Peptides against a protein of PDB entry 5CWW. Designs and how they scored, part 35

Target 1, 194 residues: chain A of PDB entry 5CWW
Amino acid sequence: VPKLQGPFDFDLNPEDEQDDEVELKDIYVIGEKPRVADLMRGEEEELEMMKEDQHNGLSLNIICLLSTSGQVKICLDIDGVEAQWLPPRSKNKRLFAPPPEPPSLLTFQTFDTLKPAEVTPDGWPMFSEDATSPYSFYVTHPAGITYISLTPWVFRLESELQSDSEAGTEFRIDLLAKGQGSERDRIFTQTRTQ

## One batch from the design tools (peptide; aimed at target 1 E21 F111 A117)

Design b2_p24_4 (made by RFdiffusion4)
Pose (drawn by RFdiffusion4):
Structure b2_p24_4 (pose): chain A 174 residues (1-35, 56-194), chain P 24 residues (1-24)
Amino acid sequence: VPKLQGPFDFDLNPEDEQDDEVELKDIYVIGEKPRNGLSLNIICLLSTSGQVKICLDIDGVEAQWLPPRSKNKRLFAPPPEPPSLLTFQTFDTLKPAEVTPDGWPMFSEDATSPYSFYVTHPAGITYISLTPWVFRLESELQSDSEAGTEFRIDLLAKGQGSERDRIFTQTRTQ
Amino acid sequence: SYKPLNPDHMATSEKLVELVEKRK
């Protein structure tokens, strides 16, 4: 039995989130690829409101177990800092009028790319893609350049990143 | 009436800069 890791702290998490934004209904994880895609896990979170949050696993989740009984507790040991994810982007997929209080929006994988996926909800369906943004970040991680890292990363963070488009809307039908 | 949803959010570059520097 491995150690339960969490609750993960969301670095740069949006402040003043509403109840239907904090409440989660689905989770979709795009695993890191071997060193084609991003060498990082991408943790996608779907709220009741239809809000989607794209998080990056900067630290890297790895194998971990609780300590053996052989280990003696040390008083001057530092407290274990909670595990962390980097909140890269947060965006709505529903208008306020489309949010149902007990709605169960769902993730679905795209057959052609793991960096694309769908959100389904009684209000409609939404296509989402993280490309090419995830490729641009991976290229910078593999960069052969001696310098310009901070400069290039600043442009990538200013990039709009993921793209999202509604493909279907259900009208007056719950 | 409907309660407005919170606006879109984007992260800063600081943590990404640290990651790239660590990898290099």

Design b2_p24_4_s1 (made by RFdiffusion4, then SolubleMPNN; from b2_p24_4, 10 letters changed)
Fold by OpenDDE base, seed 2:
Structure b2_p24_4_s1 (fold): chain B 194 residues (1-194), chain A 24 residues (1-24)
Amino acid sequence: as target 1 above (194 residues)
Amino acid sequence: SFTPLNPDHRAGPEPLIKLAKKRK
């Protein structure tokens, strides 16, 4: 049985502390892709399938949070939430493993998908997947649909995480952090028939 | 002009640099 993982501690920048009151309506999780080195321990068949997927995704879980106001937070699981299976109820060895430290989430990016005039008290934005890309998704709201893509930075970040050399890493990460963030495009807007 | 309810926010490079160093 998969163990429910949480609560997550958000390492929010102090400027984002005002966001603790944000009512979340939906969560979208993009699971980490296993590192090729970890796959080499698996069956050869899994290795061939992953070689064709030249786009090794991010070796971090991505947790997207959506508020009632249509604010999206893109969070990275820095500590790596290992999939903890509930130990089988074998009676005897209550090895009280110390409670795992709650995973820390880094808020990579926060942005709105709704205009102030589109926010309603009864608004219920939701995530939906993009069947064509694991790192793209939609935010659907009665006011409209917003396409989001993490592809501008995800693969670049993974390249830095997999690099053998520390040389230039700080510089490239600085460029990544200041460069193109997540793509956000309003693909549909509901015409208010007045 | 899209005036967001909340400002767009992005993390600084420091946490990502720490992560990259930890993975090496």
Scores: peptide ipSAE 0.546, ipTM 0.927, DockQ to the pose 0.523
OpenDDE base, seeds 1, 3, 4, 5: peptide ipSAE 0.545, 0.543, 0.546, 0.545; ipTM 0.926, 0.925, 0.926, 0.927

Design b2_p24_4_s2 (made by RFdiffusion4, then SolubleMPNN; from b2_p24_4, 10 letters changed)
Fold by OpenDDE base, seed 4:
Parts: structure tokens; C-alpha cells; sequence
Structure b2_p24_4_s2 (fold): chain B 194 residues (1-194), chain A 24 residues (1-24)
């Protein structure tokens, strides 16, 4: 049986620690894609198919968090959360190993999907998938629907993670972190009929 | 008037740089 993983610690920027108790309403997970280097150890035939799919996804799990206020946090599993299984019911009293420290998630980006005037106490924003892309999704709220895409950075990040060249990696990652973040487009706004 | 949404917050590059170094 898969073990429920969590809680996760978030490496929030110290500036974001002042964010009040963000009441999370939903979570959206984008599972990691296998690394090209790991695929190179497999059958050559699978390698050819995956080379043509230039859209090899990020070799990191992405965890998106959504608050009541419509704030989205895009978190990256830098440490690599391995699939944990419930320990077999072996009778041996394994000494309480301290619970493994929860994996730390890197908060890559935080942004709002709602205007302050659209935030309601009873608002229940939700994630929904985009069937056309594993790295795109929607945030639905009574005030409107926001399209989000991670594609502006995810493939570039993966390219850097798979690059054999150390030269310029720091520079390119710095540019990526400072460059274009996630795409965010309000595709629908509900007109409050007064 | 499109009221701009609050500015985006982003992490620094350091954790990603360290990850990239570990994978090379």
C-alpha cells in the first residue's frame, strides 16, 4: 500500500514567512518524468521514442498549492520524494527511527489568481487539469477561471538539469529564475449582476 | 483599468544551481 507522504516543509523565502496562515484549499501534483540519463540505461528503442518527444517533462515533482485567497504556490521537489511503501507488518519492533525529516519543497513561484476584491470568505478555488498539457492547469473560482502554464520555464529547467556542460549553468539558471515565470491568464470572469 | 495582480514572488536560483551541480 502506498504510504501517504507529508507533511512537506516549504522552503519559503523569509519574506513569504510573513504570509498569514495561508489556508490551503487544493493541491495539484505533476509527477516527475524520467531523466534522460536514466532512460539511456534502458532499451535503445525507448530512447528513440523519447528523443522525438522533445517535450520530456521536468525530472522533478511539481506540487501546486492553492489558498482560499486564490494564491498559487508552485513548489518543486528538489530532494526527490521517492515512493514510500507502508512498512511490511514485520513483527520486529523497529525502534522508532525518528520520522524521516519531511522533504523540503522549493517554492519556485508564488502568485495570485484573484484580485483582492474577488476574494471571498466562502470562496472555494479548485485546480483542474488541462487535457492538452501535463504542465498546464486551471484555477476555478466563483469569480472566474485562470489558466496557468508552467511551460515557459519547465522545459528550460529540465534542459539545464540534463546538460552535460557545467559551463554557464549557474548563469542560465539565474536567468531562468529571474526570467519569465509561469503563464497566468484569466480566461473567464464572472460578471456580478448587481 | 486592469488592477494588476499582486507581484509574483520567486525563489532564488541557488537551490536549482545546487541540484544541477549534483546531477552532473
Amino acid sequence: as target 1 above (194 residues)
Amino acid sequence: SYTPLNPDHRSGPEPLIELAKRRK
Scores: peptide ipSAE 0.527, ipTM 0.898, DockQ to the pose 0.438
OpenDDE base, seeds 1, 2, 3, 5: peptide ipSAE 0.527, 0.526, 0.526, 0.526; ipTM 0.905, 0.903, 0.893, 0.903; seed 5 fails the geometry check

Design b2_p24_4_s3 (made by RFdiffusion4, then SolubleMPNN; from b2_p24_4, 11 letters changed)
Fold by OpenDDE base, seed 4:
Formats: C-alpha cells, sequence, structure tokens
Structure b2_p24_4_s3 (fold): chain B 194 residues (1-194), chain A 24 residues (1-24)
C-alpha cells in the first residue's frame, strides 16, 4: 500500500511567512526523471540514445501548489522524496523511530496567475497538464487560463546537476536563480458579460 | 499595470548550489 506522504515542510523565505495562511486548492506533481549518470552505469548502448534526447528532464521532483487566490508555488524536492510503501505489518514493534523529518521542499518560485480583481473567495483554480511538454501546464480559473512553463530553467538546472565540472557551477546556478524564471502567459481571459 | 496580489518570489541559489556539489 502506498504510504501517504506529507506534510511537507516548505523552505519558505522568512519574507514569505504570510504563505502559511494560503488555502491550497490543487497540487500538480512533475515526477523526476532518472539522472543520466544513474542510467548510464548499466548499458553503454542506451547511453547514445538518451544523449540524443536533449530533453532529459530534471532529476528532482517538482511539486506545484495552487491557492484559491491563484498563487502558484513551484517547489523542488531537493531531499529526494522517494515513493514510500507502508512497511509490511511485521509484528515486531520496531520502536517508533522518530517520525522521519518531513521532507523539505525548496520553494523555487512563487507567483500569481490572477489579478487582485479576479480573486474570489469561492474560486476553484485547477492545474491541467500540457500534453506536449511534461514541464508545462495550465492554471484554469473562472477568470481565465494561464499557461506556465518551467522549461526556461529546468533544463539548465539539470545540466548543472549532471555536469562533472565544478568550474563555474556556482556562478551559473546563481545566474539561473536570478535569471528568467518560469514562463507565465495568460492565454485566455473571461470577459465578464455584464 | 498588472499589480500582483503577491510579489513574485524566488529562492536563493544556495540550496541548489549545495545540491549540485553533493552530486559531483
Amino acid sequence: as target 1 above (194 residues)
Amino acid sequence: SFVPLNPDHRAGAEPLIALAKRRK
């Protein structure tokens, strides 16, 4: 039986303490892709085909959170939360190991998809996938639809995580963190028919 | 001007740098 995972601790910037009051409405998970280096330890022949797939995804789980207000949080599982299964009911009272520290998620980016005037207390924003890209998705709200893409940074981050060279990694990651974040485009706005 | 309800926030690079170093 799959173990229910959570709660997750969010590495919130102290400036984001207001985030504890955010009513979450939806969650969208982008599963990690295997690290190229981990795949490559086995079969040399699969190496060449996977190198050609320049679109190797991020070797981190991405957890997207959506609030009633249309706020999106893009969180990265830096600790590597693996799928946990409930231990078989072995009769051995293993001493309650202290509950494993809840995995911490790095809040990579937080942004709004709605204007203040579009926010309603009964809003029901939802995620939906983009069939064309695992790193793109939509936020649908009665006020409109917003396209989100993580592609501007995901592949660059993965390149740094896979690089054997330490040279310039710190600098490039700093540039990545400060540079272009997720793409966010309002593709549809509902006109209030008065 | 689009004034968001909340400002856009981004994490610092430090956790990602630390992760990158652990994987090398």
Scores: peptide ipSAE 0.560, ipTM 0.929, DockQ to the pose 0.527
OpenDDE base, seeds 1, 2, 3, 5: peptide ipSAE 0.559, 0.558, 0.559, 0.559; ipTM 0.929, 0.930, 0.929, 0.930

Design b2_p24_4_s4 (made by RFdiffusion4, then SolubleMPNN; from b2_p24_4, 8 letters changed)
Fold by OpenDDE base, seed 1:
Structure b2_p24_4_s4 (fold): chain B 194 residues (1-194), chain A 24 residues (1-24)
Amino acid sequence: as target 1 above (194 residues)
Amino acid sequence: SFRPLNPDHRAGSEPLIELAKKRK
């Protein structure tokens, strides 16, 4: 049985003190992709074919948060929450391991998917997956559907996380942080039938 | 001009740099 992990501590930038009032309605998790090096330890032979699908995803869990207002927060699990399985009910040694510190989430990006005029108190924004890409998804709301893609930065970030070279890493990460964020495209807008 | 409810926010580079350093 998978152990429920949480609560998550949001390393909210202290400048975003207004974030405490955001009523979260939905969560979408993109699990970390295994590192190619970790995959290589097991099966020597099949390794050559997997090199071409080099779109190795991010070696971090991504947690997307959605508010009633249609605000999306893209959070990264920096501490790397390893999938904790409930230990088998072995009998006696309740070693009170201190509860593991909740993983720290870095808010990579925050953005709105709704216009102020589209926000309704009875709105029900929801995440839905994109079957064509693990790093793309939709936010569905009665006012419309927004496509979101993390592909503009995810692969670049992973490249830096896997790089053995320290040279230029800080510079490239700074460019990544300041560069193109998540793609956001309103693919459908509900026309108000008067 | 349609103003979003909230400004778009982006993390600073510092946490990502620290993350990259921890993995090396």
Scores: peptide ipSAE 0.533, ipTM 0.920, DockQ to the pose 0.532
OpenDDE base, seeds 2, 3, 4, 5: peptide ipSAE 0.532, 0.527, 0.530, 0.532; ipTM 0.921, 0.910, 0.919, 0.921

Design b2_p24_5 (made by RFdiffusion4)
Pose (drawn by RFdiffusion4):
Structure b2_p24_5 (pose): chain A 174 residues (1-35, 56-194), chain P 24 residues (1-24)
Amino acid sequence: VPKLQGPFDFDLNPEDEQDDEVELKDIYVIGEKPRNGLSLNIICLLSTSGQVKICLDIDGVEAQWLPPRSKNKRLFAPPPEPPSLLTFQTFDTLKPAEVTPDGWPMFSEDATSPYSFYVTHPAGITYISLTPWVFRLESELQSDSEAGTEFRIDLLAKGQGSERDRIFTQTRTQ
Amino acid sequence: EEEEEEEREEELEEEQERREEREE
């Protein structure tokens, strides 16, 4: 039985989130690829409101177990800092009028690319893609350049990143 | 009923503005 890791702290998490934004209904994880795509896990979170949050596993989740009984507890040991995810982007997929209080939006994988996926809700369906943004970040991680890292990363963070488009809307039908 | 509809429309407009500001 491996150690339960969490609750993960969301670094740079949006402040003043509403109840239907904090409440989660689905989770979709795009695993890191071997060193084609991003060498990082991408943790996608879907709220009751239809809010989607794209988080990056900067630290890297790895195998971990609780300590054996052989280990003696040390008083001057530091407290274990909680595990962390980097909140890259957060965006709505529903208008306020489309949000149902007990709605169950769902993630769906795209057959052609793991970096594209869908959100389904009684209000409609939404296509989402993290490309080419995830490729641009990976190229910087593999960069052969001696310098310019902070400069190039600043442009990438300023990039709009993921793209989202509604493909279907259900009208006056719950 | 008309006052309740106007209050609901105002709440939806405030929520839309809050969401646009949060995403900027």

Design b2_p24_5_s1 (made by RFdiffusion4, then SolubleMPNN; from b2_p24_5, 9 letters changed; failed a check: too like the target's own chain)
Amino acid sequence: SEERREEEEEKLEELEERRKEKEE

Design b2_p24_5_s2 (made by RFdiffusion4, then SolubleMPNN; from b2_p24_5, 9 letters changed)
Fold by OpenDDE base, seed 1:
Structure b2_p24_5_s2 (fold): chain B 194 residues (1-194), chain A 24 residues (1-24)
Amino acid sequence: as target 1 above (194 residues)
Amino acid sequence: EEEERRKREKELEELAKRREEKEK
């Protein structure tokens, strides 16, 4: 049986100026790139071809949260939260180790997919995957469909995470921070039939 | 490994903070 995980602490979460608990409607998880070295421990020849592909993903899990208002929150799993399973019902009451500190998620970006006039109390926005890229997805709402891509920053971030050199890190991070965030494009808007 | 993780965490926190400041 899978163990319930959470609560998660959100680091650098903008103080929701609205004390109103943001009602979350959906969650979308982008898993970290597979460690080819862990997968290919047996087949040396395919390792060379996959090394070129190792540059094609982020080494961190990404957790996207979607609110009723169409707000998307992009969070990074820096701690490396792994799936946990309930210990088998073997009655050895291991002394409850103090609960580990709750895992934290780093809030990387927060943005809206809906205009204020499109927000409805009964709105139910949902995530859907893009078959063409693991780092792209859609937010669907009765008012419209928004395409989102993390590709503008994901690959650059990965390059920094893999960099052994401290030289220029501050400069490159500054460029990432000042650069374009996630791509956001409204691909469909529901026309209110007057 | 743990020291590298802490370094990466600090770098990401700085990046996230700067992005938040730009979006305000």
Scores: peptide ipSAE 0.098, ipTM 0.665, DockQ to the pose 0.020
OpenDDE base, seeds 2, 3, 4, 5: peptide ipSAE 0.071, 0.081, 0.047, 0.043; ipTM 0.635, 0.652, 0.616, 0.599; seeds 4, 5 fail the geometry check

Design b2_p24_5_s3 (made by RFdiffusion4, then SolubleMPNN; from b2_p24_5, 13 letters changed)
Fold by OpenDDE base, seed 4:
Structure b2_p24_5_s3 (fold): chain B 194 residues (1-194), chain A 24 residues (1-24)
Amino acid sequence: as target 1 above (194 residues)
Amino acid sequence: MEEEKRKKEEELKKLEEERKKKEE
């Protein structure tokens, strides 16, 4: 059953609160890496494939938001991690638990895929997957196509999340957010034939 | 890279054609 993901409370950085209601046009979700413990119930072959993929994906869900202006926000579902550390709540307490608070999304990165002159009111940018990597995707707009890859930081972030050193994790994640941007490449530009 | 570019250009063209067809 596709879980209706949302509404998400965006912990928007206070700098983002002043930007006018960015009209979102598309959402792209990169699912968390499957838990090794859930794989232990699968065939031994599936466990070996996941060990050999040294490119162990991020243990967090990534939510990419795309605006009409071609702005991409890369958000991390942090609450997904907290829920993993919570001991399995005995099934009986779920009946009276307040509705789960919407997952808090941390905005990790924000960037534009369009130039200001390429932005149109009727523009409908869309995400599409890259078959070669779950952490790469395309933004398609009438003005052009932009390739995006999260690979420069995703694996480093995962390494930090798996580190036993809780001390300074927040600082290291902040350094990753500031220092390692997503790869962005305009692969196609539609020439306005005048 | 070039093949993926070509594929995405074809997808874009298809989307533009589908949009044009909805406006008619």
Scores: peptide ipSAE 0.036, ipTM 0.575, DockQ to the pose 0.021
OpenDDE base, seeds 1, 2, 3, 5: peptide ipSAE 0.016, 0.018, 0.021, 0.034; ipTM 0.446, 0.467, 0.512, 0.584; seed 2 fails the geometry check

Design b2_p24_6_s1 (made by RFdiffusion4, then SolubleMPNN; its pose is not in this set)
Fold by OpenDDE base, seed 4:
Structure b2_p24_6_s1 (fold): chain B 194 residues (1-194), chain A 24 residues (1-24)
Amino acid sequence: as target 1 above (194 residues)
Amino acid sequence: DAEEARRRAEELEERARRREERAA
């Protein structure tokens, strides 16, 4: 199985880029879109509607990490990709399988939702879902609320993942990671009454 | 406390700048 020796092989050793100082406060997981196979248990009509909707979402799990400083790290669960591309490993649990390596997360994007001056020791940023899209969410902090949308890249990434062209896929994904940031909009800022 | 907060803010600014420079 050609290991996509892509940017996905960045063993983001969570240790090295974990600035030892980044205290995580919250986690937000966006599940992968339902597999057609799982939908085959349902009505064929729903399956067709889901196939036609170019906006069915990403076939990968997205893990968003939020630090005390309001930093958001968006990670892609690459093990989900391997599960799609690798034939289901035969149930032969090799008895000596090394402990399942922690899921390889690809850090896709990292950005701040708070200004440095807004970061407080007592601040507790939290994720909250957006009812309008599974790929949008809010970061709530006493200093303000930030809207985040992954839509600028998620559908392009999915299109790339679904493309039969193996050639240049890695390069195109790298370009997506570098070029298309998540939408970030501060929708509310708490006015410090001096 | 204010000085420590300022120091932390400066550290966070520097980190943010480094992230932006890597993304550019």
Scores: peptide ipSAE 0.064, ipTM 0.656, DockQ to the pose 0.336
OpenDDE base, seeds 1, 2, 3, 5: peptide ipSAE 0.063, 0.060, 0.064, 0.057; ipTM 0.651, 0.642, 0.647, 0.637; seed 3 fails the geometry check

Design b2_p24_6_s2 (made by RFdiffusion4, then SolubleMPNN; its pose is not in this set)
Fold by OpenDDE base, seed 5:
Structure b2_p24_6_s2 (fold): chain B 194 residues (1-194), chain A 24 residues (1-24)
Amino acid sequence: as target 1 above (194 residues)
Amino acid sequence: AEAERRAREAALAERAARRAARAA
C-alpha cells in the first residue's frame, strides 16, 4: 500500500510573502530523471542508448502547485522524496519513532496564470501534461489555457547540481531562480459570450 | 450566499492584483 506522503515544508524565499490562505486545487509532479545507471546494473549497451534518448533532465523532482486564483508555485524537492510504501504491519512498530521530518521543498518560482478580473471563487484550474516535453505543461481554467515551460532554467539547474561543489548549491539555485523565469504563454482565452 | 461569494471573489481578485503588482 502506498504511504500517503506529506505534508511538505515549503522553504519560501522570505520576499515571497505567502498571502496566508492559498487554496490549492491541483498538484503536478515532474519526476526526476531516472538514474538508469543505478537501475540497469549489467546491461551497459542498452544503458548507453537509453542515456542518449533520455533528454538531460533534472535530477530533482519538481512539484507544481496550483491555487484557485491561478497562481502556480514551482517547488524543488532537494531532499529527493522517494516513493514510500507502508511498511508491512510488523507488530513491533515502535509507536514512538518520530514521523520522519517531512521533506523540505524549495520554492523556486511563483507566478500567476490568470488576470485579476478572470479569477472566480468557483474556479477549478487544472494541470495537464504536454506530450512533447516532460518539462512543459498546461494550466486550464474556464477563462483560458496557459502553456508553461520550465526548459529555460531546468538544464542550467541540472548543470549546477552536477558540479562538484556541494557548497553554495542553495545560493546558486537562488541566483538561477532570480535570473531565468519559466516560459508562460496564454494559448487560449475564453471569449465571454455576452 | 451570493454576498459571501462576491466577497470571496473580491478578496481573490485583490490578492491577485497585489501579486501582479509585486511581480511587475
Scores: peptide ipSAE 0.248, ipTM 0.789, DockQ to the pose 0.351
OpenDDE base, seeds 1, 2, 3, 4: peptide ipSAE 0.132, 0.252, 0.232, 0.139; ipTM 0.684, 0.791, 0.777, 0.694; seeds 1, 2 fail the geometry check

Design b2_p24_7 (made by RFdiffusion4)
Pose (drawn by RFdiffusion4):
Structure b2_p24_7 (pose): chain A 174 residues (1-35, 56-194), chain P 24 residues (1-24)
Amino acid sequence: VPKLQGPFDFDLNPEDEQDDEVELKDIYVIGEKPRNGLSLNIICLLSTSGQVKICLDIDGVEAQWLPPRSKNKRLFAPPPEPPSLLTFQTFDTLKPAEVTPDGWPMFSEDATSPYSFYVTHPAGITYISLTPWVFRLESELQSDSEAGTEFRIDLLAKGQGSERDRIFTQTRTQ
Amino acid sequence: HREEVLAALRSRPAQHAPARTPFP
């Protein structure tokens, strides 16, 4: 039995989130690829409101177990800092009028790319893609350049990143 | 180099949608 890791702290999490934004209904994880795609896990979170949150695993989740009984507890040991994810982007997929209080939106994987996926909700369906943004970040991680890292990263963070388009809308039908 | 890239990325603000007002 491995150690339960969490609750993960969302670095740069949006402040003043509403109840239907904090409440989660689905989770979709794009695993890190071997060193084609991003060498980081991407944790995608779907709220009741249809809000989607894209988080990056900067620290890297790895194998962990609780300590053996052989280990003696030390008083001057530091408290274990909670695990962390980096909130890269957060965006709505539903208009306020489309949000149902007990709605169950769902993730679906795209057959052609793991960096594309769908959100399904009684209000409609939405296509989402993280490309090419994830490729740009990976290229910078593999960069052969001596300098310019902070400069190039600043442009990438200013980039709009993921794209999203509604492909279907259900009208007056719950 | 990888740590510098990830630290630089982490220092930048995240992208968020504006605060949502619930439909009355």

Design b2_p24_7_s1 (made by RFdiffusion4, then SolubleMPNN; from b2_p24_7, 7 letters changed)
Fold by OpenDDE base, seed 4:
Structure b2_p24_7_s1 (fold): chain B 194 residues (1-194), chain A 24 residues (1-24)
Amino acid sequence: as target 1 above (194 residues)
Amino acid sequence: KREEVLSALRSRPARHSPKRVPAP
């Protein structure tokens, strides 16, 4: 039986926001893609072909969090949270090892999908997948639908994770973090019939 | 290199904090 995991700690939240102030309504998980280098260990030719195929997703889990206000947090699982199983019913009282520190999620980006005037107390924003892209999804709210794509940065981040060049990594990551955020487009807006 | 990238991501706040981006 799989073990329920969590709670998670959130690192690198925006300075203007506390996690306790955010009422979460939905969670969307983009599972990590296997690292090409780990799979193709010993098959250099296939490794090169798969490195050229930029369609290899991020080798980190992405956790998207959606608040009642339509705020999206994009978090990265840097610690690599693996599936855990319930311990076998062995009679040995394993000494209560202190509960392992909860895994941390790194907040990569935070953005709104709703304007302040569109936020309602009874709002129920929801995630929905884009069947055409694993790194794209929608936020649906009564006020409208927002398309989100993580592709602008995901592939660049993966390229950094896979590249052998140690030089300038910090600089490139800083540029990635400051640069092109997620694509965000309002594809539908509900007109309030007055 | 992977760990270097992960370290750079973790250390990002030392350079800049994430900013909340308002809806367009």
Scores: peptide ipSAE 0.472, ipTM 0.853, DockQ to the pose 0.320
OpenDDE base, seeds 1, 2, 3, 5: peptide ipSAE 0.471, 0.471, 0.471, 0.470; ipTM 0.853, 0.855, 0.856, 0.854

Design b2_p24_7_s4 (made by RFdiffusion4, then SolubleMPNN; from b2_p24_7, 9 letters changed)
Fold by OpenDDE base, seed 4:
Structure b2_p24_7_s4 (fold): chain B 194 residues (1-194), chain A 24 residues (1-24)
Amino acid sequence: as target 1 above (194 residues)
Amino acid sequence: KRQAVLDALRSQPARHSPKRTPAP
């Protein structure tokens, strides 16, 4: 039986504490791709061929959060929350291990999909998948539809996660984090028919 | 290796992307 996991703690920067008042309406999860290096452990030749397939997605879970206001938070599961199963009902492992610290989600990026004038108190924005990419999705609101793509950074981040060299990692991550974030394009705007 | 990347990510400030001004 799958174990219920959560709640997750959000490592929100203190500057983002103002976002604690954000009413969440939807969640979109992009599951981690298996680390090719971990799957191919011992098959060096096949590992080289699969490294060329840059189509290996991020080896971190991505959790996207959507507020009533159309704010999107892109969070990364840095702790690597694996699927847990309920232990078999063997009576003898009451290991009163302190509950593991709740896994923290790192907020990678926050952005709005709605203009202030489009925000409504009863707004119910929703995520929907992009059938063409696991790292792209839509935010649908009565005011319009916004396309979002994580592809500008996801593959670069995965390349760093798979890198054999730690040299310059901090610098490259700084550049990634300061560079072009997620793509965000309004693909449809509903004209208010008066 | 992997941990150094994760640590570097944790050290990053949260990024707020400004609202795109509508294209005119």
Scores: peptide ipSAE 0.495, ipTM 0.824, DockQ to the pose 0.366
OpenDDE base, seeds 1, 2, 3, 5: peptide ipSAE 0.492, 0.492, 0.491, 0.493; ipTM 0.822, 0.820, 0.829, 0.824

Design b2_p24_8 (made by RFdiffusion4)
Pose (drawn by RFdiffusion4):
Structure b2_p24_8 (pose): chain A 174 residues (1-35, 56-194), chain P 24 residues (1-24)
Amino acid sequence: VPKLQGPFDFDLNPEDEQDDEVELKDIYVIGEKPRNGLSLNIICLLSTSGQVKICLDIDGVEAQWLPPRSKNKRLFAPPPEPPSLLTFQTFDTLKPAEVTPDGWPMFSEDATSPYSFYVTHPAGITYISLTPWVFRLESELQSDSEAGTEFRIDLLAKGQGSERDRIFTQTRTQ
Amino acid sequence: PPPPPRPVRHIDREALAKKLAALA
């Protein structure tokens, strides 16, 4: 039985989130690829409101177990800092009028790319993609350049990143 | 009545860039 890791702290999490934004209904994880795609796990979170949050696993989740009984507790040991994810982007997929209080929006994987996926909700369906943005970040992580890292990263963070488009809308039908 | 509009939020791009730069 491995150690339960969490609750993960969402670094740069949006402040003043509403109840239907904090409440989660689905989770979709794009695993890190071997060193084609991003060498990081991408944790995608779907709220009741239809809000999607894209988080990057900067620290890297790895194998962990609780300590053996052989280990003696030390008083001057530092408290274990909670595990962390980096909130890269957060965006709505539903208008306020489309949000149902007990709605169950769902993730679905795209057959052609793990970096594209769908959100399904009684209000409609939405296509989402993280490309090419995830490729640009991976190229910078593999960069052969001596310098310019902070400069290039600043442009990438200013990039709009993921794209989203509604492909279907259900009208007056719950 | 229609529901009120939800607030627009913006991430701290400078803080995000620093985190990504540290990773790189």

